# Ledger of designs, part 124: peptides against a protein of PDB entry 5CWW

Target 1, 194 residues: chain A of PDB entry 5CWW
Amino acid sequence: VPKLQGPFDFDLNPEDEQDDEVELKDIYVIGEKPRVADLMRGEEEELEMMKEDQHNGLSLNIICLLSTSGQVKICLDIDGVEAQWLPPRSKNKRLFAPPPEPPSLLTFQTFDTLKPAEVTPDGWPMFSEDATSPYSFYVTHPAGITYISLTPWVFRLESELQSDSEAGTEFRIDLLAKGQGSERDRIFTQTRTQ

## One batch from the design tools (peptide; made by RFdiffusion4, then SolubleMPNN)

Design b2_p29_6_s1
Fold by OpenDDE base, seed 3:
Structure b2_p29_6_s1 (fold): chain B 194 residues (1-194), chain A 29 residues (1-29)
Amino acid sequence: as target 1 above (194 residues)
Amino acid sequence: SAAEREERKRKEVLEALKKALKKKREEEK
């Protein structure tokens, strides 16, 4: 798994400058799954083990941002895909490689995990992984725990990225964008004992 | 090549997604 060890220079595109007032507390990254074309270059044994996982994975990095108010922003790394197909620039041209353009993040969905009355200045929401699914996670806050799943749209998006058919792609993508997006369920709420 | 066709297809899908999300934001405003 290529560990994205680079500092994600979140070049928040200045068009999202209106969100500059949102204080971020946590980041959750779901790494991209390898493309089928890239696996065909590997040994046959690695291909069988990865085939089962590939049918359920997205070939794009997902970056989730969590604010102090419990707002979740789900972003897609669009530029990360382009970088993989750049032939490994020979070691000698590293000196003149234009600074990697900061990855442009595409915001797919934004939603709140807390009610306005649950937001506290001392409340620190945090992400935690779900051991049962790479595309599911939890937001934990003193007021409660929210389960989030990206599975409703991730599979459909990957299917479009891998499809050989151009027919109806725009229509299906429009439906995906207009849909409900991620599954969200509050699994625990702390009752304020007065 | 097959790889070039796949990359072109991926770019087309992502551009369609950008346009769809932009339209959604404009309609909510």
Scores: peptide ipSAE 0.587, ipTM 0.933, DockQ to the pose 0.594
Fold by OpenDDE base, seed 5:
Structure b2_p29_6_s1 (fold): chain B 194 residues (1-194), chain A 29 residues (1-29)
Amino acid sequence: as target 1 above (194 residues)
Amino acid sequence: SAAEREERKRKEVLEALKKALKKKREEEK
């Protein structure tokens, strides 16, 4: 089991523990883009280069999990956002700071990249990056290669996170959750040469 | 502050998302 040595303690939300049967083979992390407000603390020159990228990134970490069966689970690190809340300067040094609760991952989407007949015990599905997009990647398996793009919903989610208007947010988020979500396309299928 | 309002809104969006995804999961069962 590749131990995610990443700073993310993958405490899968216990409500997602029903997927305990999913043997994970690989993990793909898409790091959060800094918030515009956080960039304003930097020197003016670095701000201009990042302005062009401001519209293209999600201000949340995305964690993609891949099972032996080719199931992909797209998770969002929601707690990474809460850490920026300066704890209220409550003067009472509560000696027992509860251990930082492990970051809760919210499962956004789950889907299969392999057909049941393509799943083999020896099959090792793996993630690979797309050099052309930070929010697109491939799942490679001996049976085939699947292209995945998070871009369709990532942009919409970030737009809501940055929105100054509360009007219609709940409705748009409901549509986001119920929508098709990620783009998925099998770009290559290995034909069994008999 | 403007920053506090932004953070509150961000939290509200994420809570709405959590609720929506939970509802979706319940409907798929």
Scores: peptide ipSAE 0.586, ipTM 0.933, DockQ to the pose 0.635
Fold by OpenDDE base, seed 1:
Structure b2_p29_6_s1 (fold): chain B 194 residues (1-194), chain A 29 residues (1-29)
Amino acid sequence: as target 1 above (194 residues)
Amino acid sequence: SAAEREERKRKEVLEALKKALKKKREEEK
């Protein structure tokens, strides 16, 4: 499991045995939106402005991983949510705080942005942001540009996370997981002028 | 508390998601 020494220790779930051979080239992080419960501790005026924005974001960090082959892995930081509710450990830096367990990343979806014939040893795929949406981005490679949107499932997942109803949650989550997931569209393909 | 109930629900959703994704991976194999 490549320990990406980023601010997030990615313990890639060891059950994904196939991922040990994936060379990562880029990482794209979408920061979590504040939870309604966290906003309730703020001043009332900030609450009203944020209520409108809260309905449009996921209260989980999303970590996207990009391989040399153009494979995208979309991961959710599940542990980040639990850590926010841990009472602030008293300022006593107990010297023996166990190293923070690396956040457990849940792989939501894995897909390719390149065809096998487009994969080159010298290919360098990169993420780039979409200025119009924090949940949309591009994968740029010399062979082409792929648009990716997480919006089809992000909203639904957040709705479940915020739902007051326990009824049917498992069923709706099963549908979400089994669905097509993220939107993908190749918006540009580099034609090799022979 | 209301906050504790919300956190419990979030945990339940995430566990359900983990289970669903695991099942999906098993079916694709």
Scores: peptide ipSAE 0.588, ipTM 0.933, DockQ to the pose 0.660
Fold by OpenDDE base, seed 2:
Structure b2_p29_6_s1 (fold): chain B 194 residues (1-194), chain A 29 residues (1-29)
Amino acid sequence: as target 1 above (194 residues)
Amino acid sequence: SAAEREERKRKEVLEALKKALKKKREEEK
């Protein structure tokens, strides 16, 4: 089980997004799935069972950020990919590896789960997991509950990451970026009892 | 190596994604 070791130094400043002081209330992390190449180092029988699971996951960490206003930011850890090739350093050498550079987060999508009229100063939106899917979750707020699924783009992105062909990659990635992105459904709305 | 080739491709995909997302943000502005 890869121990998620260090505090993610959220270099939360994606350089290009304007400093709208978004007060964060919650963070939801979807851990990366191991690459097929990394699994091939294990026993063949365990490999077949894990291969089916690999087609259903992204080989990048996903970091979801939730603001007080119910804004969700979906970020990808693009630097985590490089760390996998370090040979398992044997236990003994306390070589103080320089602290890993904070992972660069790429904002994939930003969207609101609340209408402006639903935003309250005392509102406390929170993430909750979907037990049926690792790439789906809920945002809960006193005003309502929103279902979110990353499935529409996660599979396509992983397919590109694992592709043996460069042909059409740029075009497909452009389509992925321009697409609607994550699925969002308001499943519950609290009616203010007048 | 096959592994190095895969890593290079992953990097290229991620760079393409970064560029695509940047372009999208610029078009929305």
Scores: peptide ipSAE 0.588, ipTM 0.933, DockQ to the pose 0.606

Design b2_p29_8_s2
Fold by OpenDDE base, seed 1:
Structure b2_p29_8_s2 (fold): chain B 194 residues (1-194), chain A 29 residues (1-29)
Amino acid sequence: as target 1 above (194 residues)
Amino acid sequence: SRTDKLAKKLAELANRRREERRRELEELE
């Protein structure tokens, strides 16, 4: 499990300075899928099972942040992008590699899972996994449960990251930018029994 | 760089999503 050792430097756009006061309650990390080259070291049978699952994964770590107010912030590890696209820096194991700089996180999307009236001081929103997809999860709160899926954009982003051709890059990125964000569905709402 | 272009476009997307969120919040108040 890649230990995402914090601290994370959030390149919070200065316009989001008001979001700096957001009290974080939970963190959910979706690790990057292992590269096919790393899978080739395993037994052939594990390779076949993982090949079917590999077609749908992102090569970047995703870090989801959940506030006490039910705000979700989806962040991408950009240092992972550079590591994939930069030619392998020559293995000069400089013995004195400076401590790895904290990963730079890019905020991809921010959205709310609670209505303002549902936010309570004693509210404890939490992430929970979806067993059916690594890119889907739930936010649970006493007021309700929200299903979240990153699948609408993850595939398109991965396709762009894996493309060696600069041809059509602008068009594909524009499709990402114009496309739907994360899917968000309230699957359960707690009825206040008056 | 290609990475810079991607980062810029993702930032533009994030800004659009923030504006959408702001509108959603205003509709809920």
Scores: peptide ipSAE 0.173, ipTM 0.736, DockQ to the pose 0.025
Fold by OpenDDE base, seed 4:
Structure b2_p29_8_s2 (fold): chain B 194 residues (1-194), chain A 29 residues (1-29)
Amino acid sequence: as target 1 above (194 residues)
Amino acid sequence: SRTDKLAKKLAELANRRREERRRELEELE
């Protein structure tokens, strides 16, 4: 699991209304799918898992942020995009490589998993993985459990990232932008016994 | 750049999703 160790610079578009100081409680990282070229160096087993996973994984890291209020922010590591399209910058391991610039995170989507009335000061929402898909996960809170799936857009984004043709790029990006966001479904709600 | 175009479109999408979220919150109040 690539531990993204470091302060994330959120290139929050300045037009992003200051989402109130959202106290983050949990982070869920979906690592980038290794490039086929990098997989050729890996064990055959990883290649087989990638073939069986009909879901072509995203070649970008996805960082999900969870607040105390149950707000989920889906962020993309766009530096990974540059790394795909730019010839591999010669890892000149310059001894004094400036500290790797914190990955530029692009907010892809923000949504809530809790109703305002469900938010409690002592509530601690947490991420949990879905064993059935790397691009699906749960947000658990005392008030309930929400299923989240990134599958509706991940495939389209990956298709664009893998496209070598500039032809139709604008159209494909527009389709991505007009497409549905992440799926979310409250699968369990705790009944407050009054 | 292609990356810039993608970033711009993703930002536009994010803004739309925020607006959708705002509407959903208003409907829940």
Scores: peptide ipSAE 0.178, ipTM 0.737, DockQ to the pose 0.046; fails the geometry check
Fold by OpenDDE base, seed 3:
Structure b2_p29_8_s2 (fold): chain B 194 residues (1-194), chain A 29 residues (1-29)
Amino acid sequence: as target 1 above (194 residues)
Amino acid sequence: SRTDKLAKKLAELANRRREERRRELEELE
């Protein structure tokens, strides 16, 4: 699990001043796919299982933020993109590399899992993993449980990251913009005992 | 660089989605 050891400096664009009041409750991190070069050092059997799963992941870290109000913010670690394009820095330069600048996070999508009437001062939303997919998870709250899947866009974004052709990049990103965001489904709602 | 171009396009995507969300919230008020 890549330990993102640094404080995430949210370069919150100052226009997101409305987000400064958002109290964060939980964080869920989806690690980037292991690089093929790092896998080549493993035992062949573990490599084959990881290769099948590798075709379906993202080469960037995803950081999900959850507020006390049930707001989810999906963020991408863009510094991971730069690291893929940078030639592998020789082992010796890592020792004297300036402390890695805190990763710049790009907000990909923001959405709510609770209705305003479901938000309570004592309500504590939490993330939980989905054992069936690394790109799916749940938000649990006393008012209900919401299933979330990033699969609708993750594959398309990865395809763009792996594309050697700059031709059509603008068009493909525009399709990502106009496309459906994350899947969201309320699977359980607690009946208000009046 | 190619990376800079991609980062700019991703930022544009994020801004578009933020604007869409803002409009959706304004329509619900």
Scores: peptide ipSAE 0.167, ipTM 0.722, DockQ to the pose 0.047; fails the geometry check
Fold by OpenDDE base, seed 5:
Formats: C-alpha cells, structure tokens, sequence
Structure b2_p29_8_s2 (fold): chain B 194 residues (1-194), chain A 29 residues (1-29)
C-alpha cells in the first residue's frame, strides 16, 4: 500500500478556519484502485483476488483525518484525477519534474464520531480497518466504536470520474451533493460504570 | 480543462457538505 507520506496541502476553504484548530491524531489512507493495466504486469494470482472484489474502488486516494475530538474529515486526492485523464507524458523528457507538489486534498465530508460530552483530553481516537470492505473502517475511542462506510457515495463518484461525457456532470454532482454522505453508525458505547 | 471543471464541481460538493454539517451542528446545540 503506497503510504502517501505527507506533507499534504489541504485546500481548506478559508471559511473553514475553524477547522485549522483541529489537532489531528490519526490518518487512514484508502489507496486508489490500481489500474488493471498496471496489475497485468504482476503475477496472475493478484489479478484473481482483485476481480472477485466486485467493489470497483475509487480511482482516487482517500485520506481520512481524525482529530482528538473524534472529528473525521474525508479528503480526496484531486491530483489523482489529473493523472487519470492526462495521457502519460512521454517518458523521454527528463525535464526536472518540479519536486512533486504535495497532493492537493479536497475535504469531501466532515463529521463527528463523538458527542461533546464524550470528548476527553486523554481520549485517543484511532482508525481501524474493516476486513470486510476497503471502504469501511472504524473509529475506536474509549467512549465507543463508530462504524464508517464510504460505500454510499464512492461508487457514484467513481462513475462520474470514469464518465467520458461532460454532459450531465453537473446534474450527477448535484445528485451526489443531495445524496447521503458516508454512513456513520455507533456500534458500541462504553457505559461509564458509575 | 476537464479536470478543472471536475475539481470545481467537487469543491462545490464539498462546500455543500460543509453547509450540511454546519446545520447539523446548529441543531445539536
């Protein structure tokens, strides 16, 4: 899994200045689905495992950010979009590629996994993977465990990214905007034994 | 570019989501 090593440039809208005060505690990266063409250079066995996972993953990297307060930001690596649509620049120009600019991250969605009363200074929320889905994960905190799934929107976004037609793009994005965001479900709450 | 248009649309989507969250927070207070 290519660990996107930071630094990440957050294209935080200046209106989200309140989000700058968010102390990040954990990062969870969902790598882009490898292009089948790139996989064909590898062993046949890895191809079979990826074929069975019918879940056409998103062709963009997803970066999930977790704050001390249990706030989750779902960010998309937009620079990955350019890489998909731009024909591979011909290998030959060893032009000094400017140092790879840090990927521009777009905040797709922000939500809280903890109630204000559950936030503690000593509480450390953490991400954990869901073994059943690459686009689902858990936020674990002493107060409880929250299940998160990106599946409600990932497929629709991918369909838009793969669309060759600009026609209806605005409409489809509007549908994404009006649709439900990430699924969030508190699966466990720690009862403070008084 | 097509990419720029898509980026703009994604930014619009993100802004809408932020506004939705703001409303949710206001309803919780």
Amino acid sequence: as target 1 above (194 residues)
Amino acid sequence: SRTDKLAKKLAELANRRREERRRELEELE
Scores: peptide ipSAE 0.172, ipTM 0.730, DockQ to the pose 0.048; fails the geometry check

## One batch from the design tools (peptide; made by RFdiffusion4, then SolubleMPNN)

Design b2_p30_1_s1 (from b2_p30_1, 13 letters changed)
Fold by OpenDDE base, seed 2:
Structure b2_p30_1_s1 (fold): chain B 194 residues (1-194), chain A 30 residues (1-30)
Amino acid sequence: as target 1 above (194 residues)
Amino acid sequence: LRTAPLDLAALAAKLAALVKRRQAERKAEE
């Protein structure tokens, strides 16, 4: 039986200017790239497919959160939260183990996909995948569809994570954090038929 | 469209710490 995970703590969660508790509506998870060691255990065919897909994915899980207001929060799983199964019913309720520190998600970016006038109390924004890229997705709302791409920063971050040199890392990471270069493009807007 | 303000300096520091950790882990596996 899979273990229920959470609640997750959000590190560096922006102070939402609106004291209004952000109601989450949807979650989109981009899994980490498989480890080379795990790929070597898989069929050679998967290795060839990954080489052709030049997009060496990020070695971190990305958790995207979507609010009813169309706010997207991009979080990084820095702790490497793996799927956990309920331990076999070991009778030893070690009641006294301090609850393991809840896994922390690092808030990387928070942005809106809807204009204030497009936000409705009954709105139901949803994520949908982009078949062309694992690091791109759509936010669909009755008011319109927004394309999101994490590509501008994901591969740069992975390059740092895989770097053998510490030289200049802090500077490049500072630039990456300041850039927060997720692409956001409204591809469709629903015209109110009056 | 608004982007919520973040403490970018703190974000950069945490990302840098993550990168350093991963680099150290790889060096230990070699």
Scores: peptide ipSAE 0.552, ipTM 0.919, DockQ to the pose 0.787
Fold by OpenDDE base, seed 4:
Structure b2_p30_1_s1 (fold): chain B 194 residues (1-194), chain A 30 residues (1-30)
Amino acid sequence: as target 1 above (194 residues)
Amino acid sequence: LRTAPLDLAALAAKLAALVKRRQAERKAEE
């Protein structure tokens, strides 16, 4: 049986977003690219394909959170949270070690997909994947559909994570943080039939 | 559409720390 994970701490969560005010409706997880070293135990051919696929995915899990208001929060799993399973009922009363510090998710970006006038109490926004890219997805709501792409910053971040040189890293990361270049495009808007 | 304000300096610092950690880990595995 999978272990329920959480709570998670959100690092750099916007102060104005009282956790109590943001009801989450959906979660979309973009899994990290498998480590080349772990793949090297497999067929060499997959390694060549991964080198040729210039679209090297991010070596971090991305956690996307969607609120009832259509707000998307993009978080990075900096701790490398792995799937946990319930331990077999070992009778050992392990002394309540203080609960390990909850894993932290780094809030990278938070943005709206709905205008305030489009937010409805009965609105149920949902994520859906883009079959063409693991780093692109859609947010669907009765008011409209928004395309989101993380590709502009994902590749830059991965380039830094894979860099052999520390030279200029801090500067490039500063530019990346300031850019927060997720693409957001409303591809469909439901016309209110008066 | 709004984007929530973040402490970009803090974000940059945390990302930089992550990158440095990953670089160190990779160098230790080589």
Scores: peptide ipSAE 0.554, ipTM 0.920, DockQ to the pose 0.787
Fold by OpenDDE base, seed 5:
Structure b2_p30_1_s1 (fold): chain B 194 residues (1-194), chain A 30 residues (1-30)
Amino acid sequence: as target 1 above (194 residues)
Amino acid sequence: LRTAPLDLAALAAKLAALVKRRQAERKAEE
């Protein structure tokens, strides 16, 4: 039986975002790429296909949150949240380990996809995947469709995560944090028929 | 379109800590 996970703590949540004011409408999860070692336990044929998709994905889960207002929050799973299952009913002594601290998500970026005038109380923004890239997606709202790509920073972050040397890491990470670099492009805007 | 302000210094520090942790984990597996 799957275990209910949460609540999640959001590290570095913007102060102006009172959690009470942000009504979430959708969640989009970009799973971490499986480690080559974990893939080696599977069929050899899947290994060849993953080598051709040389898009070195991020070795972290990305959690995208979408509010009613069309605000997107990009969070990184720094703790490595795995699917949890309810422990089997073993009769043996409940070592009440203290409840593990709730997993934390690191807020990497928060941005709007809608203009204030496009926000409606009955809006239903939704995520949809981009079949061409695992790190790109769309936000669809009645007012329009916004393309989002995380690729500008994802590959750079992964390069740091895979680096053998700490030399210059702090500087490059500082540049990553400052740049944040997600692409946003409004690909469609619904014309208000007055 | 607005981008919410973050404590970029804190973000950088947390990311750097993550990178260091992952580097240490890889070195321990070798």
Scores: peptide ipSAE 0.555, ipTM 0.920, DockQ to the pose 0.788
Fold by OpenDDE base, seed 1:
Structure b2_p30_1_s1 (fold): chain B 194 residues (1-194), chain A 30 residues (1-30)
Amino acid sequence: as target 1 above (194 residues)
Amino acid sequence: LRTAPLDLAALAAKLAALVKRRQAERKAEE
């Protein structure tokens, strides 16, 4: 039986976003790329194709949250939350290990996909995947469809995570944090028939 | 479209710490 995980703490969550007041409608999870070491147990030929793909993806899970207002929150799993299973009902009173500290998600970016005039009380925004990229997705709302891509910063962050040198890392990370370069493009807008 | 303000300096520090941790972990596995 899978163990229910959470609640998650949101590190650097904007104070103005009282989590208690934001109604979430959808969650989109982008799993981390598999570690090469875990893949090396396969055939050598698959390894060469995957070495070219080593540059494809982030070695962190990304958690995207979508509110009723069309706000998207991008969070990074910095602790490496793994799927947990309830131990089989063994009769042995396992010593209550102190409850592990709740896992933290790092809030990377928060942005709107709807204009204030497009927000409706009964709005039901939803995520949908982009079949062409694991780091791109759509937010669909009755008012319109917004394309989102995380690729601009994901690639840069992964490059830093895989770097063998700390030289310039702090500077590049500072630029990455300040840039917050998620692409956001409204690809469809519902025409208000007056 | 608005972007919510974050403490970008704190974000940068957290990301830098993560990168350093990952680099150290990889060096320890070698």
Scores: peptide ipSAE 0.555, ipTM 0.920, DockQ to the pose 0.775

Design b2_p30_1_s3 (from b2_p30_1, 10 letters changed)
Fold by OpenDDE base, seed 2:
Structure b2_p30_1_s3 (fold): chain B 194 residues (1-194), chain A 30 residues (1-30)
Amino acid sequence: as target 1 above (194 residues)
Amino acid sequence: LKTAPIDVEKLAKKLAELVERRKAERKEEE
């Protein structure tokens, strides 16, 4: 049985965001791509198919959070939270190791998908996957559908994570932090039938 | 549509620390 994980600590919330003001409605997780070395244990044919998908995925889990107001928070799992299973109920009271410090999520970006006039008290925004890209998804709401893509920055961040050189790293990271670069496009807007 | 303001300097610092950690981990695996 999967173990419930959390609570998570958020590192770097937006300056204007109060934790008590944000009601979460949905969570979307983009799992880290396994290292090529871990893939080498699998069938060679699956390796070739993953090599052709040139989008070397991020070696970090991405956790997307969606509020009732249609605000999306993009968080990076910097601690590498692995899926945990409930330990088999072995009766041996292993001494409760002090609970590990809660893992931290790094808030990378926060943005709205709804205009203030589109926010409703009963609004139920939801994530949905894009079958064509692991780093793209949709936010659906009664007011409309928004396409989101993380691809513009994911590759750049992964390149820094995999680089052997420190040359220019600081500068490129500063550009990532300033630009963030997620795409956000409203693909459908529900017209209120008069 | 609005984007929430962030402390860019803090974000950059945290990302840099992450990159450095990952580089160190790879060097220990070799």
Scores: peptide ipSAE 0.568, ipTM 0.923, DockQ to the pose 0.765
Fold by OpenDDE base, seed 5:
Structure b2_p30_1_s3 (fold): chain B 194 residues (1-194), chain A 30 residues (1-30)
Amino acid sequence: as target 1 above (194 residues)
Amino acid sequence: LKTAPIDVEKLAKKLAELVERRKAERKEEE
């Protein structure tokens, strides 16, 4: 049985976003690339396929949050929150361990998928996967479908996470922060049949 | 379509801290 995880603290929410005003409707999780150590327990054939995928994946979970208004928040799991199952592993609760700080999600990007005129009270935006890429997905709404791709920055971030070089890291991170660069394309718009 | 403004400087700092943490973790495993 999955354990309920959260609440999560959101680090670096948009300046104009009041958390109380954002009703979430859907969550899309892009799991981190498997660790090489975890792969060694699999069948050798599955290992080879996963090794090729490892070069193209992020070593962080990405948590995408979708509001009723069609706002997407892209969050990075910087703490490495693992899926927890019941019964909870008896972590030897050292009696005097400070209460674990709630896991934090780093807000990387927040953007709209709907125009204000497309937002409806009964609208139910939903995520759907892109079978062609783990870092691409769709937001479906009665008003239309928006394609989103995180690929423009995911590889760059992973390269920094895996780099042993300090040279230019600060500069490249600054560029990532300034220009998150997620692709966002409205691929379908429902024409209101008058 | 709008993108919500984020404190870019804080984001960059947090990302840099993450990168440094991951580098440190890898060095401890070696």
Scores: peptide ipSAE 0.567, ipTM 0.923, DockQ to the pose 0.754
Fold by OpenDDE base, seed 1:
Structure b2_p30_1_s3 (fold): chain B 194 residues (1-194), chain A 30 residues (1-30)
Amino acid sequence: as target 1 above (194 residues)
Amino acid sequence: LKTAPIDVEKLAKKLAELVERRKAERKEEE
């Protein structure tokens, strides 16, 4: 039986976010690309295609959270949360290992997709995928549609995660942290019919 | 549209720790 996982701890939540004030409405998960090493058990031809695909993705799960106010929180699964199964009912009193620390999500970025005047009590923002890119998506709301792309930083982060060079790593990471260069474009705005 | 402020220095530190951990993991797999 699959184990229910969570709650997740959010690291680097904005200081001004009281968890009690943020009602989440939707979650969008961008799964990590499988590592070639895990796929090496397959046929060589599949391996070459997967190597090309590996260069095009992040080796971390990305968890996007959407609030009722249209706030998007981009989180990184640093711990690599795997599917957990309930331990088999083996009666052996295995020593109560302390419950594993709850998995943590690193808050990478938090941003709004709605203006304050567009936030409505009945508004329900939702995620939708972009069929053209795994690292791009839309936030849909009655007030408008916002395109989001994580591509500006995802590939740079993956490059650091895969780099064997320590030279300049700190500097590039600092630039990533400062830049948080997710693209955000309002592609549609509903005109308030007066 | 606003972006919520974060502790950039702490974020950079956490990302650096992640990168180092991944490097260590790769070295153990080799």
Scores: peptide ipSAE 0.565, ipTM 0.922, DockQ to the pose 0.776
Fold by OpenDDE base, seed 3:
Structure b2_p30_1_s3 (fold): chain B 194 residues (1-194), chain A 30 residues (1-30)
Amino acid sequence: as target 1 above (194 residues)
Amino acid sequence: LKTAPIDVEKLAKKLAELVERRKAERKEEE
């Protein structure tokens, strides 16, 4: 049985965002690319297919959160949260180890997908995947559909994570932090029947 | 559409710490 994980602590939330004020409706997780070392324990044939896919992914999980207002928060899993299972009901009183500190998520970007006039109390925005890219997705709402792509920064971040050179790293990271260049495009808007 | 402001300097610092940690981990595996 899967273990319930959380609560998560959010690092670098926007100053104006009180956690108590944001009602979340949906979550979208982009899993990290598997580590080559972890794959070496599997069958050789699965290794070759995964090596090709590994070159095109981020070595971090990305957690996308969607509010009732259509606000998207993009978070990076810097701690490496793994799937946990409920321990088998073994009666052994494991000494109450203090609960581990809750994992932290690094808030990378927060942005709206709806205009203020499109936000409704009964609105239900939802995530949906893009079958063509693991780092692109849609936010669907009765008012319209918004395409989002993380591709502009994901590969740059991975390049820094995989780089053996320290030269220029600080400068490039500063540019990443300032740019936050996620693509956002409204591909469909519902025509208000007058 | 609005983007919420964040502390860019803190973000850059956290990302830099992550990059350095990953570099150190790789050097220990070699």
Scores: peptide ipSAE 0.567, ipTM 0.923, DockQ to the pose 0.755

